# Designs tried in a protein design run: peptides against a protein of PDB entry 2KNC. Part 20

Target 1, 74 residues: chain A of PDB entry 2KNC
Amino acid sequence: KGPDILVVLLSVMGAILLIGLAALLIWKLLITIHDRKEFAKFEEERARAKWDTANNPLYKEATSTFTNITYRGT

## One batch from the design tools (peptide; made by RFdiffusion4, then SolubleMPNN)

Design b1_p12_7_s1 (from b1_p12_7, 10 letters changed)
Fold by OpenDDE base, seed 5:
Structure b1_p12_7_s1 (fold): chain B 74 residues (1-74), chain A 12 residues (1-12)
Amino acid sequence: as target 1 above (74 residues)
Amino acid sequence: LLLLLLALELAL
């Protein structure tokens, strides 16, 4: 029964290592997916806020171009 | 887990 005890010990150690590695990979994957989705939403909201500011009817451009109707460019 | 239980039963 000597080889059976070593096989059991190695199988338990291997199972613990595989479970630990799997848990760390799942945890890292969940965080990475969460953070990328949150960052993508933040950049979309920032892009939308820029578009909404450009199309805001209350936004008056600081530069008013007056076309002088009496200026015939000769 | 099932393999561990089976290995324990075979080791006794």
Scores: peptide ipSAE 0.039, ipTM 0.683, DockQ to the pose 0.129
Fold by OpenDDE base, seed 2:
Structure b1_p12_7_s1 (fold): chain B 74 residues (1-74), chain A 12 residues (1-12)
Amino acid sequence: as target 1 above (74 residues)
Amino acid sequence: LLLLLLALELAL
């Protein structure tokens, strides 16, 4: 049986489409991994900025609790 | 590539 030229053409077209799809999937996977790493770094930096604000030596709590030693409860 | 070669061999 001579080579089925149609089967060869369809197999080559299918292989090109599969390579193109695989390249797009790899590209999307790389971007998704990059974005997740960048987002994790951003959330870590945001968490650190919140802790640094809480430890700001210029921040004085507006509320001071004083124990009145002279208060004899009735 | 190997699947393409195998498909080519089966087509012949």
Scores: peptide ipSAE 0.043, ipTM 0.694, DockQ to the pose 0.123
Fold by OpenDDE base, seed 3:
Structure b1_p12_7_s1 (fold): chain B 74 residues (1-74), chain A 12 residues (1-12)
Amino acid sequence: as target 1 above (74 residues)
Amino acid sequence: LLLLLLALELAL
C-alpha cells in the first residue's frame, strides 16, 4: 500500500511546526536566562550603590537618633 | 532527518 501521502504531508507539516515551536521555546528560554542574569546583576549593582551611598560620609542617615537628653523616661 | 525516515517507515 503506497505511503499515505496525507500522512507524509501531515508529518512534514507537524515536524515544521514542532521545529518552529522548539525554536521559540529555546529563544524564550535564552531570553529568560539572560533577563534573570541581567536582573541579578542589576540588583547586585543596586545593592552596591546602596552600600556606597551608606558609606558616603556626606549621606548622614536622616535618622539622627536625637537622644533627647531631657526625656528622663519616667 | 531520522524522524522523517522513521515516519516514512511507519507510513509504508
Scores: peptide ipSAE 0.041, ipTM 0.683, DockQ to the pose 0.164
Fold by OpenDDE base, seed 4:
Structure b1_p12_7_s1 (fold): chain B 74 residues (1-74), chain A 12 residues (1-12)
Amino acid sequence: as target 1 above (74 residues)
Amino acid sequence: LLLLLLALELAL
């Protein structure tokens, strides 16, 4: 039986679509892995900067507690 | 690829 030209054409079209979809999925996966690694690094650097600020001798808290010496608790 | 090979086997 000669090759069904319609089956060959549909199989080639289906293969091209599957290759295109696979390429888009690989591309999206690579970007998603890259962005997650960069975000994890950014959050680690931000966490370190918070620790460095807490240990900075120039950091003065905006809130000061004053003990009112005139307050005799009755 | 496997579907293309199967289509080729069915087309002979």
Scores: peptide ipSAE 0.039, ipTM 0.677, DockQ to the pose 0.148

Design b1_p12_7_s2 (from b1_p12_7, 9 letters changed)
Fold by OpenDDE base, seed 4:
Structure b1_p12_7_s2 (fold): chain B 74 residues (1-74), chain A 12 residues (1-12)
Amino acid sequence: as target 1 above (74 residues)
Amino acid sequence: LPLVEEALQKAL
């Protein structure tokens, strides 16, 4: 049986489309993994910066508590 | 994939 030229053409077109879709999925997967690693690193650096701030003797809190001595709790 | 092999055998 000779090769059906229509089946060959449709199979080649289908293969090209599947390869293109697979390449896009791999690309998206690589970016998503990269972005998650970068975000995890950023959250770790923010967590460290919070601890470093707590241990820094030069840190001045932006919020000050004032006790109103005239308030009698009525 | 057995289904692809059977389809290929029917096509040939």
Scores: peptide ipSAE 0.028, ipTM 0.557, DockQ to the pose 0.138
Fold by OpenDDE base, seed 2:
Structure b1_p12_7_s2 (fold): chain B 74 residues (1-74), chain A 12 residues (1-12)
Amino acid sequence: as target 1 above (74 residues)
Amino acid sequence: LPLVEEALQKAL
């Protein structure tokens, strides 16, 4: 049997496509892992900023709660 | 990889 040139060409094309797809999947995976780590850092920084504001003695809440002693609740 | 070489030789 002589080498089937068409089968060899199609197999090489298929291998190149699979390598390209694998490289794109690895790239997407690396970006997704990076993005999740960055998001976790941003949520930690937002949490720290909230705690720093709560510990600031100059911070006053814009909302105050008052008990109305005259309200008898219907 | 002798298995890949045998498979390639058998396919060709």
Scores: peptide ipSAE 0.031, ipTM 0.598, DockQ to the pose 0.117
Fold by OpenDDE base, seed 3:
Structure b1_p12_7_s2 (fold): chain B 74 residues (1-74), chain A 12 residues (1-12)
Amino acid sequence: as target 1 above (74 residues)
Amino acid sequence: LPLVEEALQKAL
């Protein structure tokens, strides 16, 4: 019995869809790995900046606690 | 899966 042309067409369409889905999953995986590496690098740079800030005697803490001596807490 | 291969060969 000759190849069922419909089965061949559906199998080719299915294969193309599966390849497309696999390519999207690989792409998503690569982006997710890249993003995690970039985020890890960003957190490392932020950690370094915090250490450099702590060692910089010229760093004025941006959060000045003003004790308002006129604030009678009611 | 030999049963799936035989079923596929019978379907084709």
Scores: peptide ipSAE 0.023, ipTM 0.539, DockQ to the pose 0.124
Fold by OpenDDE base, seed 5:
Structure b1_p12_7_s2 (fold): chain B 74 residues (1-74), chain A 12 residues (1-12)
Amino acid sequence: as target 1 above (74 residues)
Amino acid sequence: LPLVEEALQKAL
């Protein structure tokens, strides 16, 4: 009894689909891990830049709070 | 692939 040609065709098609799906899932997983690591580095660098700015004697805050003495808040 | 050729020869 030769293998059923239909079973062989369906098994090959199923294998190709499973391999393709697995490859897409692995690819998406790798990208997602990469992007999360890059975002974590960006937040670390941003945190560091904030600390470096606080320790920089040349940094002057761009925001000055003026108390308007004539403003009577209603 | 020798495995595919053997499988094909066995199926034919």
Scores: peptide ipSAE 0.031, ipTM 0.589, DockQ to the pose 0.057

Design b1_p12_7_s3 (from b1_p12_7, 9 letters changed)
Fold by OpenDDE base, seed 4:
Parts: structure tokens; C-alpha cells; sequence
Structure b1_p12_7_s3 (fold): chain B 74 residues (1-74), chain A 12 residues (1-12)
């Protein structure tokens, strides 16, 4: 039985489409893994910066608490 | 995978 030329052409087209889809999925997976690692590193650096700020004697809080001595609670 | 191989064998 000679190869059906139409079946061969459709199989080659299908294989090219599947390879293209697989390449896009691999690309998206690599980016997603990269971005998650970079985000985890950024959150770790941000957490460290918060601890370093708490231990920095030059840190002045932007929020000051004022106790109003004239407020007699009624 | 086996279904694709069986289809390929029937096509040959």
C-alpha cells in the first residue's frame, strides 16, 4: 500500500503544530519558574530590609502618635 | 502513544 499522500501531509502538518505548541508550553513554563524564583527572592530581600530597618538606629517612623492631654474621656 | 503507533502501523 503506497503511503496516502494526504495522510502524510496532514501528519507532517499536525507534527509541526504539536512541536510549536510544545515549544510555547516549555517557554511559558521556563518564564513562570523564573518569575516565581525572582519574586521569592524579592520578597526575601524585602523581608530582610524590614528587619534591617527595625535594627537601624537612624530609622524614624513616618507616623507619630500624639497623646492629646486635653482629652478627658467622657 | 500506543494508539498513535497502531494508527501509523495501519497507515503503512
Amino acid sequence: as target 1 above (74 residues)
Amino acid sequence: LPLVLEALEKAL
Scores: peptide ipSAE 0.033, ipTM 0.613, DockQ to the pose 0.172
Fold by OpenDDE base, seed 3:
Structure b1_p12_7_s3 (fold): chain B 74 residues (1-74), chain A 12 residues (1-12)
Amino acid sequence: as target 1 above (74 residues)
Amino acid sequence: LPLVLEALEKAL
């Protein structure tokens, strides 16, 4: 009994779709790993920038605590 | 897995 040509065609189409889906999953996985590494690098650079800012004697904190002497807290 | 391969061989 020769292979049913319809089964062969559907199996080939299914295999192509599965390969395409697998490639998309691998691609998404690679991007997700890349983005996590880039985010970790960004947080490290942000941490360094915060330390450099703390060591800069010219850094004025943007947050000035104004003691409102006229505020009688109720 | 072997059952799916046997089913595939029987379908082919």
Scores: peptide ipSAE 0.030, ipTM 0.601, DockQ to the pose 0.160
Fold by OpenDDE base, seed 5:
Structure b1_p12_7_s3 (fold): chain B 74 residues (1-74), chain A 12 residues (1-12)
Amino acid sequence: as target 1 above (74 residues)
Amino acid sequence: LPLVLEALEKAL
């Protein structure tokens, strides 16, 4: 019964390695999904703050656009 | 767990 003991040891080692790898992949996946959701929310809040600033009647743009009426684009 | 116990019982 020598080969059966080696097969059991190799199967247990393989199972531990697969469980460890699966746990690391699940952990990485959960963190990556969490981080992307938080980043997407932050970029949405930043975009909304820019829109709210642009629609605020108290916001005076620092850039004055002068339309040169004499510029014939040729 | 049950498969490992059954394999151990068959090995013994």
Scores: peptide ipSAE 0.041, ipTM 0.669, DockQ to the pose 0.117
Fold by OpenDDE base, seed 2:
Structure b1_p12_7_s3 (fold): chain B 74 residues (1-74), chain A 12 residues (1-12)
Amino acid sequence: as target 1 above (74 residues)
Amino acid sequence: LPLVLEALEKAL
């Protein structure tokens, strides 16, 4: 059996395409892991900023809830 | 490299 040059060429092309696809998947995975770590850091910083505001003795909520004792529900 | 070439040669 002589080497089927067409099978060799198609197998090499297929291998190059699979390596390229694998490299793109690895790259996308690394970005996705990076983005998740960055998002977790931003949510931690946002949570910390909320706690720092709550611990600020000068912070006054703009809204106050009052119970109307004179409200007789009809 | 030689092992991959030998495997390719055996598959053809």
Scores: peptide ipSAE 0.042, ipTM 0.668, DockQ to the pose 0.123

Design b1_p12_7_s4 (from b1_p12_7, 9 letters changed)
Fold by OpenDDE base, seed 4:
Structure b1_p12_7_s4 (fold): chain B 74 residues (1-74), chain A 12 residues (1-12)
Amino acid sequence: as target 1 above (74 residues)
Amino acid sequence: LELVLQALKEAL
């Protein structure tokens, strides 16, 4: 039986749509992996900056503790 | 899906 022209057209259209969807999924996957690697690097750099700040003698704490001398502990 | 695979198998 000769190729059903309608089946051939629908199969080609379906293949194009599946290729387009697959390309979009691959693209989104690549971006998501890239962004997660960049975010992990940023959090590592932020963690290092916190350690460097803790060892920096010029670091002044943003919080100060005041002892209330009027508090009698009762 | 099976109908498309069968139609493709009959068309080839």
Scores: peptide ipSAE 0.034, ipTM 0.631, DockQ to the pose 0.128
Fold by OpenDDE base, seed 5:
Structure b1_p12_7_s4 (fold): chain B 74 residues (1-74), chain A 12 residues (1-12)
Amino acid sequence: as target 1 above (74 residues)
Amino acid sequence: LELVLQALKEAL
């Protein structure tokens, strides 16, 4: 009995869908790894910029802490 | 799985 043409067609369709899904998973994995590396680099550059700013004697912190002496915390 | 293997063996 020759291969059931319906089984062959369904197997080919299933294989194409699995290849497509695998390609999407690989693509998503590559992007996720790339984004994590870029984010780590960005946080390192931001940390360096914060340290450089802290060493700049001309940097005036925008945050002024006012102690409200009238605040009786509940 | 066994049923698919058996069906494949009968189709061949």
Scores: peptide ipSAE 0.022, ipTM 0.532, DockQ to the pose 0.092
Fold by OpenDDE base, seed 2:
Structure b1_p12_7_s4 (fold): chain B 74 residues (1-74), chain A 12 residues (1-12)
Amino acid sequence: as target 1 above (74 residues)
Amino acid sequence: LELVLQALKEAL
């Protein structure tokens, strides 16, 4: 069988498309893993900032609770 | 990989 030039061309085109698609999938996977790690760090930093605020001796809660001794519940 | 190389050899 002589070399089917069409089969060779289609196989090369298919290989290039598959390599391109694989490279895009690897790139997207790397970005997704990076973003997940960065988001986890951001949530940890946000949690630490909340704890640091709670332990700050200068922090005063905006809400005060008072017991009204004259309140006779109906 | 070997299957692709075999298919390529059978197509030539």
Scores: peptide ipSAE 0.035, ipTM 0.635, DockQ to the pose 0.152
Fold by OpenDDE base, seed 3:
Structure b1_p12_7_s4 (fold): chain B 74 residues (1-74), chain A 12 residues (1-12)
Amino acid sequence: as target 1 above (74 residues)
Amino acid sequence: LELVLQALKEAL
């Protein structure tokens, strides 16, 4: 029986689609890992900048907490 | 898988 050319063609098409999908998944995974590392670094740098700002005697906190003395918690 | 591997072996 000659090679089933349809099975070969479908297998090649399926392999190309699977390779393409795998490449997209790897690419997305690499980006997601990169973005998580960059975000973690950004949050660390932001935390350091907040500590440096908190140690500045000229820094005034923009957030004022007002306690409503009339709030009786009911 | 086995059918594809067999078809590939028969095609090559």
Scores: peptide ipSAE 0.038, ipTM 0.661, DockQ to the pose 0.134

Design b1_p12_8_s1 (from b1_p12_8, 10 letters changed)
Fold by OpenDDE base, seed 4:
Structure b1_p12_8_s1 (fold): chain B 74 residues (1-74), chain A 12 residues (1-12)
Amino acid sequence: as target 1 above (74 residues)
Amino acid sequence: LKELLELLEKVA
């Protein structure tokens, strides 16, 4: 059977669209994996900074508690 | 996939 030129053209167009969509999905997947690895690294660095703060005798809490001496608790 | 194979078999 001779190749139907219309079926060949539509199959090539469909293949190009599917390749383009697959490339976008792969690209988005790679970015998402990269961002999750970077986020995990930032959470590890934040955890290390908290441990370093706990071991640093020069760290002063930025929060000071003041007792209001005028508060007669009802 | 099966529909693509049936389309290919109609064109071949």
Scores: peptide ipSAE 0.036, ipTM 0.635, DockQ to the pose 0.107
Fold by OpenDDE base, seed 5:
Structure b1_p12_8_s1 (fold): chain B 74 residues (1-74), chain A 12 residues (1-12)
Amino acid sequence: as target 1 above (74 residues)
Amino acid sequence: LKELLELLEKVA
């Protein structure tokens, strides 16, 4: 009994779809891992730059926050 | 895969 041509066609179509889906999942996973590593490095560098600026005795804060203790929110 | 093999055996 020859292979049912319909079963062969559906199996090939299913295999192509599964390979395509697997490739997209692998691609998305690789990008997500890459972006998380790059973002973590960027946030670490930004944190270091903020600490270096805060420890610089020549840094003048552009904003002075005065808490008005007498502010009645009425 | 196993179901595909069983289908192949049933068609052969």
Scores: peptide ipSAE 0.036, ipTM 0.630, DockQ to the pose 0.080
Fold by OpenDDE base, seed 2:
Structure b1_p12_8_s1 (fold): chain B 74 residues (1-74), chain A 12 residues (1-12)
Amino acid sequence: as target 1 above (74 residues)
Amino acid sequence: LKELLELLEKVA
């Protein structure tokens, strides 16, 4: 029947669009999971580098705290 | 694919 051919064509087009959209969503999901794992590794490596620096006997903090015994707060 | 073909056959 003539109407059935149009329904078949529209259903095939719709299926192709849905498969394309699903593939893009899967691709985006895989990238997002990859990027989150890579960022977590980067933060772990950065935390390790900070810890290694803290154990370096040559490390001197740039900030020093002095107690001013003469300071009377206004 | 088979389910899609069966759905198409059921609509035709």
Scores: peptide ipSAE 0.052, ipTM 0.697, DockQ to the pose 0.105
Fold by OpenDDE base, seed 3:
Structure b1_p12_8_s1 (fold): chain B 74 residues (1-74), chain A 12 residues (1-12)
Amino acid sequence: as target 1 above (74 residues)
Amino acid sequence: LKELLELLEKVA
């Protein structure tokens, strides 16, 4: 059976498309892993900065709790 | 590449 030139051409085109798709999936996976690691690092650094701020005697809490004395809950 | 082409030729 001679090589069906059409099957060879379609297989090469399919292989190129699959390689391109695989490369995009690998790239997306690498970015997603990178972004998750970077986000975890930023949340750790933010948690540390909050702790360091809480131990600063010059820190003024931005959140004030006001009790509304006039609130009569039904 | 040649081995993949020979494998494809064996299936066709």
Scores: peptide ipSAE 0.050, ipTM 0.694, DockQ to the pose 0.111

Design b1_p12_8_s2 (from b1_p12_8, 11 letters changed)
Fold by OpenDDE base, seed 2:
Structure b1_p12_8_s2 (fold): chain B 74 residues (1-74), chain A 12 residues (1-12)
Amino acid sequence: as target 1 above (74 residues)
Amino acid sequence: LEELLKLAQEIL
């Protein structure tokens, strides 16, 4: 019996769809790994900038705590 | 493997 042309066509279509899906999954995985590495690098750079600022003798906090001794809360 | 090859030959 000659090849069932329909089975061959459906198998080729299925293979193309599976390859396409696999390629999309690999692409998404690569992006997700890239984004996580970039985010980790960004948080490291931010932590370093905060540490450098904390060691800067010219850094003055924008906020100061003042205790008002005359304040009687309601 | 040989059965898969026979099946592929029956499909082709």
Scores: peptide ipSAE 0.019, ipTM 0.512, DockQ to the pose 0.082
Fold by OpenDDE base, seed 3:
Structure b1_p12_8_s2 (fold): chain B 74 residues (1-74), chain A 12 residues (1-12)
Amino acid sequence: as target 1 above (74 residues)
Amino acid sequence: LEELLKLAQEIL
């Protein structure tokens, strides 16, 4: 049975589409893994920077707690 | 690999 030229054409088109889709999925997966690792590193560096800032004797806390002495909680 | 190629050629 000679290869049905239509089946060959459809299989080649399907293969190209599947390869393209697979390449996009792999690329998206690699970017997503990279981005998660970079974000985790950024949050670690930010946590370290906050710790280093807290040990700086020149650091003034941005938040001050004021107790309202006139507050009579009912 | 050659058996997979033969199976692909038998389906085609």
Scores: peptide ipSAE 0.019, ipTM 0.516, DockQ to the pose 0.112
Fold by OpenDDE base, seed 5:
Structure b1_p12_8_s2 (fold): chain B 74 residues (1-74), chain A 12 residues (1-12)
Amino acid sequence: as target 1 above (74 residues)
Amino acid sequence: LEELLKLAQEIL
């Protein structure tokens, strides 16, 4: 007895959906890995640039924070 | 497994 035409149609539909879902999951995984690696490099370069600026003897901090030890918050 | 195979052969 040949496979029921309905079983064949449902199996083909299910296979197409599973292939589509698998492709989307692989694509999302690849992007997520790529973006995390790129973001990690960007944050490393930004951190390095901040350290290089802090070690520059010509760098003047735009903001001097003076702690007023006599400030009673009253 | 063998009963599932027999059922699959009876449906096919």
Scores: peptide ipSAE 0.015, ipTM 0.428, DockQ to the pose 0.059; fails the geometry check
Fold by OpenDDE base, seed 4:
Structure b1_p12_8_s2 (fold): chain B 74 residues (1-74), chain A 12 residues (1-12)
Amino acid sequence: as target 1 above (74 residues)
Amino acid sequence: LEELLKLAQEIL
């Protein structure tokens, strides 16, 4: 039985749409994996910067605790 | 699923 020309046309159109959708999903997956690797690198660099800050004798804490000597806790 | 496969085999 020769392939129905309409079935062949619809199957080709469906295949093109599925290939296009698969390509978009692969592209989104690659970007998402890339962004997660970059984010993990930034979190590692932030962790290193925190360790370097803790070991840097020139680091001045932005917060100063003042003891109010006039505070009589009632 | 099996009926869809049979229909596909009747059309091919």
Scores: peptide ipSAE 0.017, ipTM 0.489, DockQ to the pose 0.083

Design b1_p12_8_s3 (from b1_p12_8, 11 letters changed)
Fold by OpenDDE base, seed 2:
Structure b1_p12_8_s3 (fold): chain B 74 residues (1-74), chain A 12 residues (1-12)
Amino acid sequence: as target 1 above (74 residues)
Amino acid sequence: LTRLLELLEQVR
């Protein structure tokens, strides 16, 4: 008695579906890792640009805080 | 009936 042709067909279909699903999961994982690394680099570059701005002698803060020593909050 | 089952078992 040869292998049940239906069992062979269903096993091949199941194997193709599992390989396809595994490939999609690997692809999604690679993209997610790539995007997280790119975002981390972008935030590091923004942090460096803020540090370069803070060390620039031409940078004037738009906000000056004056402490009014005579202000007693009622 | 028995010959129909035997033919179904031979195609399986």
Scores: peptide ipSAE 0.013, ipTM 0.311, DockQ to the pose 0.023
Fold by OpenDDE base, seed 1:
Structure b1_p12_8_s3 (fold): chain B 74 residues (1-74), chain A 12 residues (1-12)
Amino acid sequence: as target 1 above (74 residues)
Amino acid sequence: LTRLLELLEQVR
């Protein structure tokens, strides 16, 4: 039984496809880990900025509550 | 090179 040239060709094609898929999965995993670390840092910096703003005695909330005196609750 | 030959022999 000589090596079936078809089996060799299919095995090489399968190996190339598996290596390509593995490389894409590793690449996506590395990006996803990077982006999550960067996002966590960004949310920490944003949280610190909110705390610093809350401790500023000159901070005025942009939200003003207007009481509509004409609302007669039915 | 030797490992590639061993893999080719495992397919024979």
Scores: peptide ipSAE 0.027, ipTM 0.577, DockQ to the pose 0.089
Fold by OpenDDE base, seed 4:
Parts: structure tokens; C-alpha cells; sequence
Structure b1_p12_8_s3 (fold): chain B 74 residues (1-74), chain A 12 residues (1-12)
């Protein structure tokens, strides 16, 4: 008995859907890996720029801690 | 594995 024409049609439709889903998953995976590599590079460049700024003698931290020597904690 | 072969043989 030849393959049931309905089973062949459903198997072809299922295969097309699975290929489409696999292609979307591969595409999403490639983008996610790309974005993570680009973000890691950006954070490395930002870290280097922060180190260069910390070594800049003109950099003053915006936050200064003042010890109030006149504070009597009574 | 054997049940998967039996299912493939039933479709054939």
C-alpha cells in the first residue's frame, strides 16, 4: 500500500514547520551570541576608559567625603 | 530504539 497521501502531506507540512522553527532558533541564537560579544567588547572598552580616567590627574571624583571635625556626637 | 523501528515499519 503506498504511503497514505494524508500522512505524506502532514509529514511535509510538519517538516516545513520544523525547518522554519529551527531557522528562527538558529537566527535568534546567532543574534544573541553576536550581541553578547559586542556587549562584552563594549564593557571592556568602558573598563579601559575608566582606568584611563582614573589615571588622569585632572579627574576629580564628584563625591568627596568630608569628616566634620566639629561634630560632637552628644 | 526497537519501538521506533517497529513504528517506522508500520508506516511502511
Amino acid sequence: as target 1 above (74 residues)
Amino acid sequence: LTRLLELLEQVR
Scores: peptide ipSAE 0.018, ipTM 0.466, DockQ to the pose 0.076
Fold by OpenDDE base, seed 3:
Structure b1_p12_8_s3 (fold): chain B 74 residues (1-74), chain A 12 residues (1-12)
Amino acid sequence: as target 1 above (74 residues)
Amino acid sequence: LTRLLELLEQVR
């Protein structure tokens, strides 16, 4: 009895779907690894920039604490 | 009869 044509067709369709799903999973994995590595580099660069900022006498913190001298704490 | 059974087995 020859191969069941339906089994062959379903196996080919299943193989195409599995290849497509595997490609999407690999793609998503590669992006996720890339994004995590890039994010880690950006956080390291931000940390370095914060250290360089601490040594830069021209840097003014974006957060100015205004002491309200008129606030009597009632 | 045998040929009808063979044809039914070929569709299965």
Scores: peptide ipSAE 0.012, ipTM 0.269, DockQ to the pose 0.026

Design b1_p12_8_s4 (from b1_p12_8, 10 letters changed)
Fold by OpenDDE base, seed 3:
Structure b1_p12_8_s4 (fold): chain B 74 residues (1-74), chain A 12 residues (1-12)
Amino acid sequence: as target 1 above (74 residues)
Amino acid sequence: LKEILKLMEEVA
């Protein structure tokens, strides 16, 4: 049976598309893993910086808790 | 690669 040139061409085109899609998925996966690791590191560094700031006697808390004396909960 | 090509030849 002679090679169906049309089947060969379609298979090559399909293979190129699948390789391209696989490469994009791998790339996106690597970026997503990188970003999650970097984000986790940034949140750890931020938590550490907050702790270091809380131990500074010159730190003024930006969050003030106001009790509303006029709040009569129903 | 050669096995894949052989499998493609069996299907053709």
Scores: peptide ipSAE 0.041, ipTM 0.629, DockQ to the pose 0.118
Fold by OpenDDE base, seed 5:
Parts: sequence; structure tokens; C-alpha cells
Structure b1_p12_8_s4 (fold): chain B 74 residues (1-74), chain A 12 residues (1-12)
Amino acid sequence: as target 1 above (74 residues)
Amino acid sequence: LKEILKLMEEVA
């Protein structure tokens, strides 16, 4: 008995869908890993730049935070 | 898998 033509068609369609889904999952995984590595490097470089600025004796903070000890939140 | 193979063998 030859394979039912409907079973063959449905199996081919299912295989194409599974390959497409697998390719999308692999692609998303690769991008997510890439973006996380790039973001981690960017945050490290930004942190270094902030530390270098804070250690620069010529750096004037643009904002001075004055805590008003007399502020009654009333 | 083994049950699917048996079903395919019974239908063939």
C-alpha cells in the first residue's frame, strides 16, 4: 500500500513549518546573545567613562545636590 | 515512535 498522498502532503507541510520555526528560533537566539554581549560591553565602557570622569580633578559636577535638612514635607 | 512504526506497518 503506497503512502497516503494526504499523509505525505501533511508531513511535508509539517516539516517545512518545523524547519521555518527552528530557523526563526536559532536566529532569535543568535541576535539575543549578540545584543546581550554588545549591551554588556556598552555598559562596561559607560561605567569606565563615568569612573574616569569622577576621578578627573578638573570635573565639575553640573548638579550640586543640596539636602535641605530643614525641609518639613508639610 | 515504536507505536507509530507499528501503526505504519499495519497500514502499509
Scores: peptide ipSAE 0.022, ipTM 0.528, DockQ to the pose 0.065
Fold by OpenDDE base, seed 2:
Structure b1_p12_8_s4 (fold): chain B 74 residues (1-74), chain A 12 residues (1-12)
Amino acid sequence: as target 1 above (74 residues)
Amino acid sequence: LKEILKLMEEVA
């Protein structure tokens, strides 16, 4: 049987599509890993900024707890 | 590539 030119063309097209899809999946995976690492750094920097603020002697908490000695719970 | 070439040889 002579080479089925249609099968060859369809196989080449299918291979190109699969390579394109694989490249897009790899690209998406790399971006996702990058974004997860960047988000982890952002949360670390935010946690560090909160810690630095807590050690600032000028920091005053907006919330104060008062003990009401006259409060009788119902 | 080699598998594609084998498949082409099997269909020819």
Scores: peptide ipSAE 0.054, ipTM 0.689, DockQ to the pose 0.092
Fold by OpenDDE base, seed 4:
Structure b1_p12_8_s4 (fold): chain B 74 residues (1-74), chain A 12 residues (1-12)
Amino acid sequence: as target 1 above (74 residues)
Amino acid sequence: LKEILKLMEEVA
């Protein structure tokens, strides 16, 4: 009993499609993990730079709170 | 990502 040539062809096509899809999913997963690690490192470096800037006596906060003495809460 | 964020900072 030879294998059904149609079953063999469809099985090979299905296997190629599944391997291709699996490779794309693995690739996307690796990129997503890499990007998240790089982002976390970048945010840590920015946080460190912000703390270093906070130790700079020339740093002035861009936000100043003023009490509006004319506001009567109506 | 750093390069993309730098490009976004240059466009903003």
Scores: peptide ipSAE 0.044, ipTM 0.557, DockQ to the pose 0.014

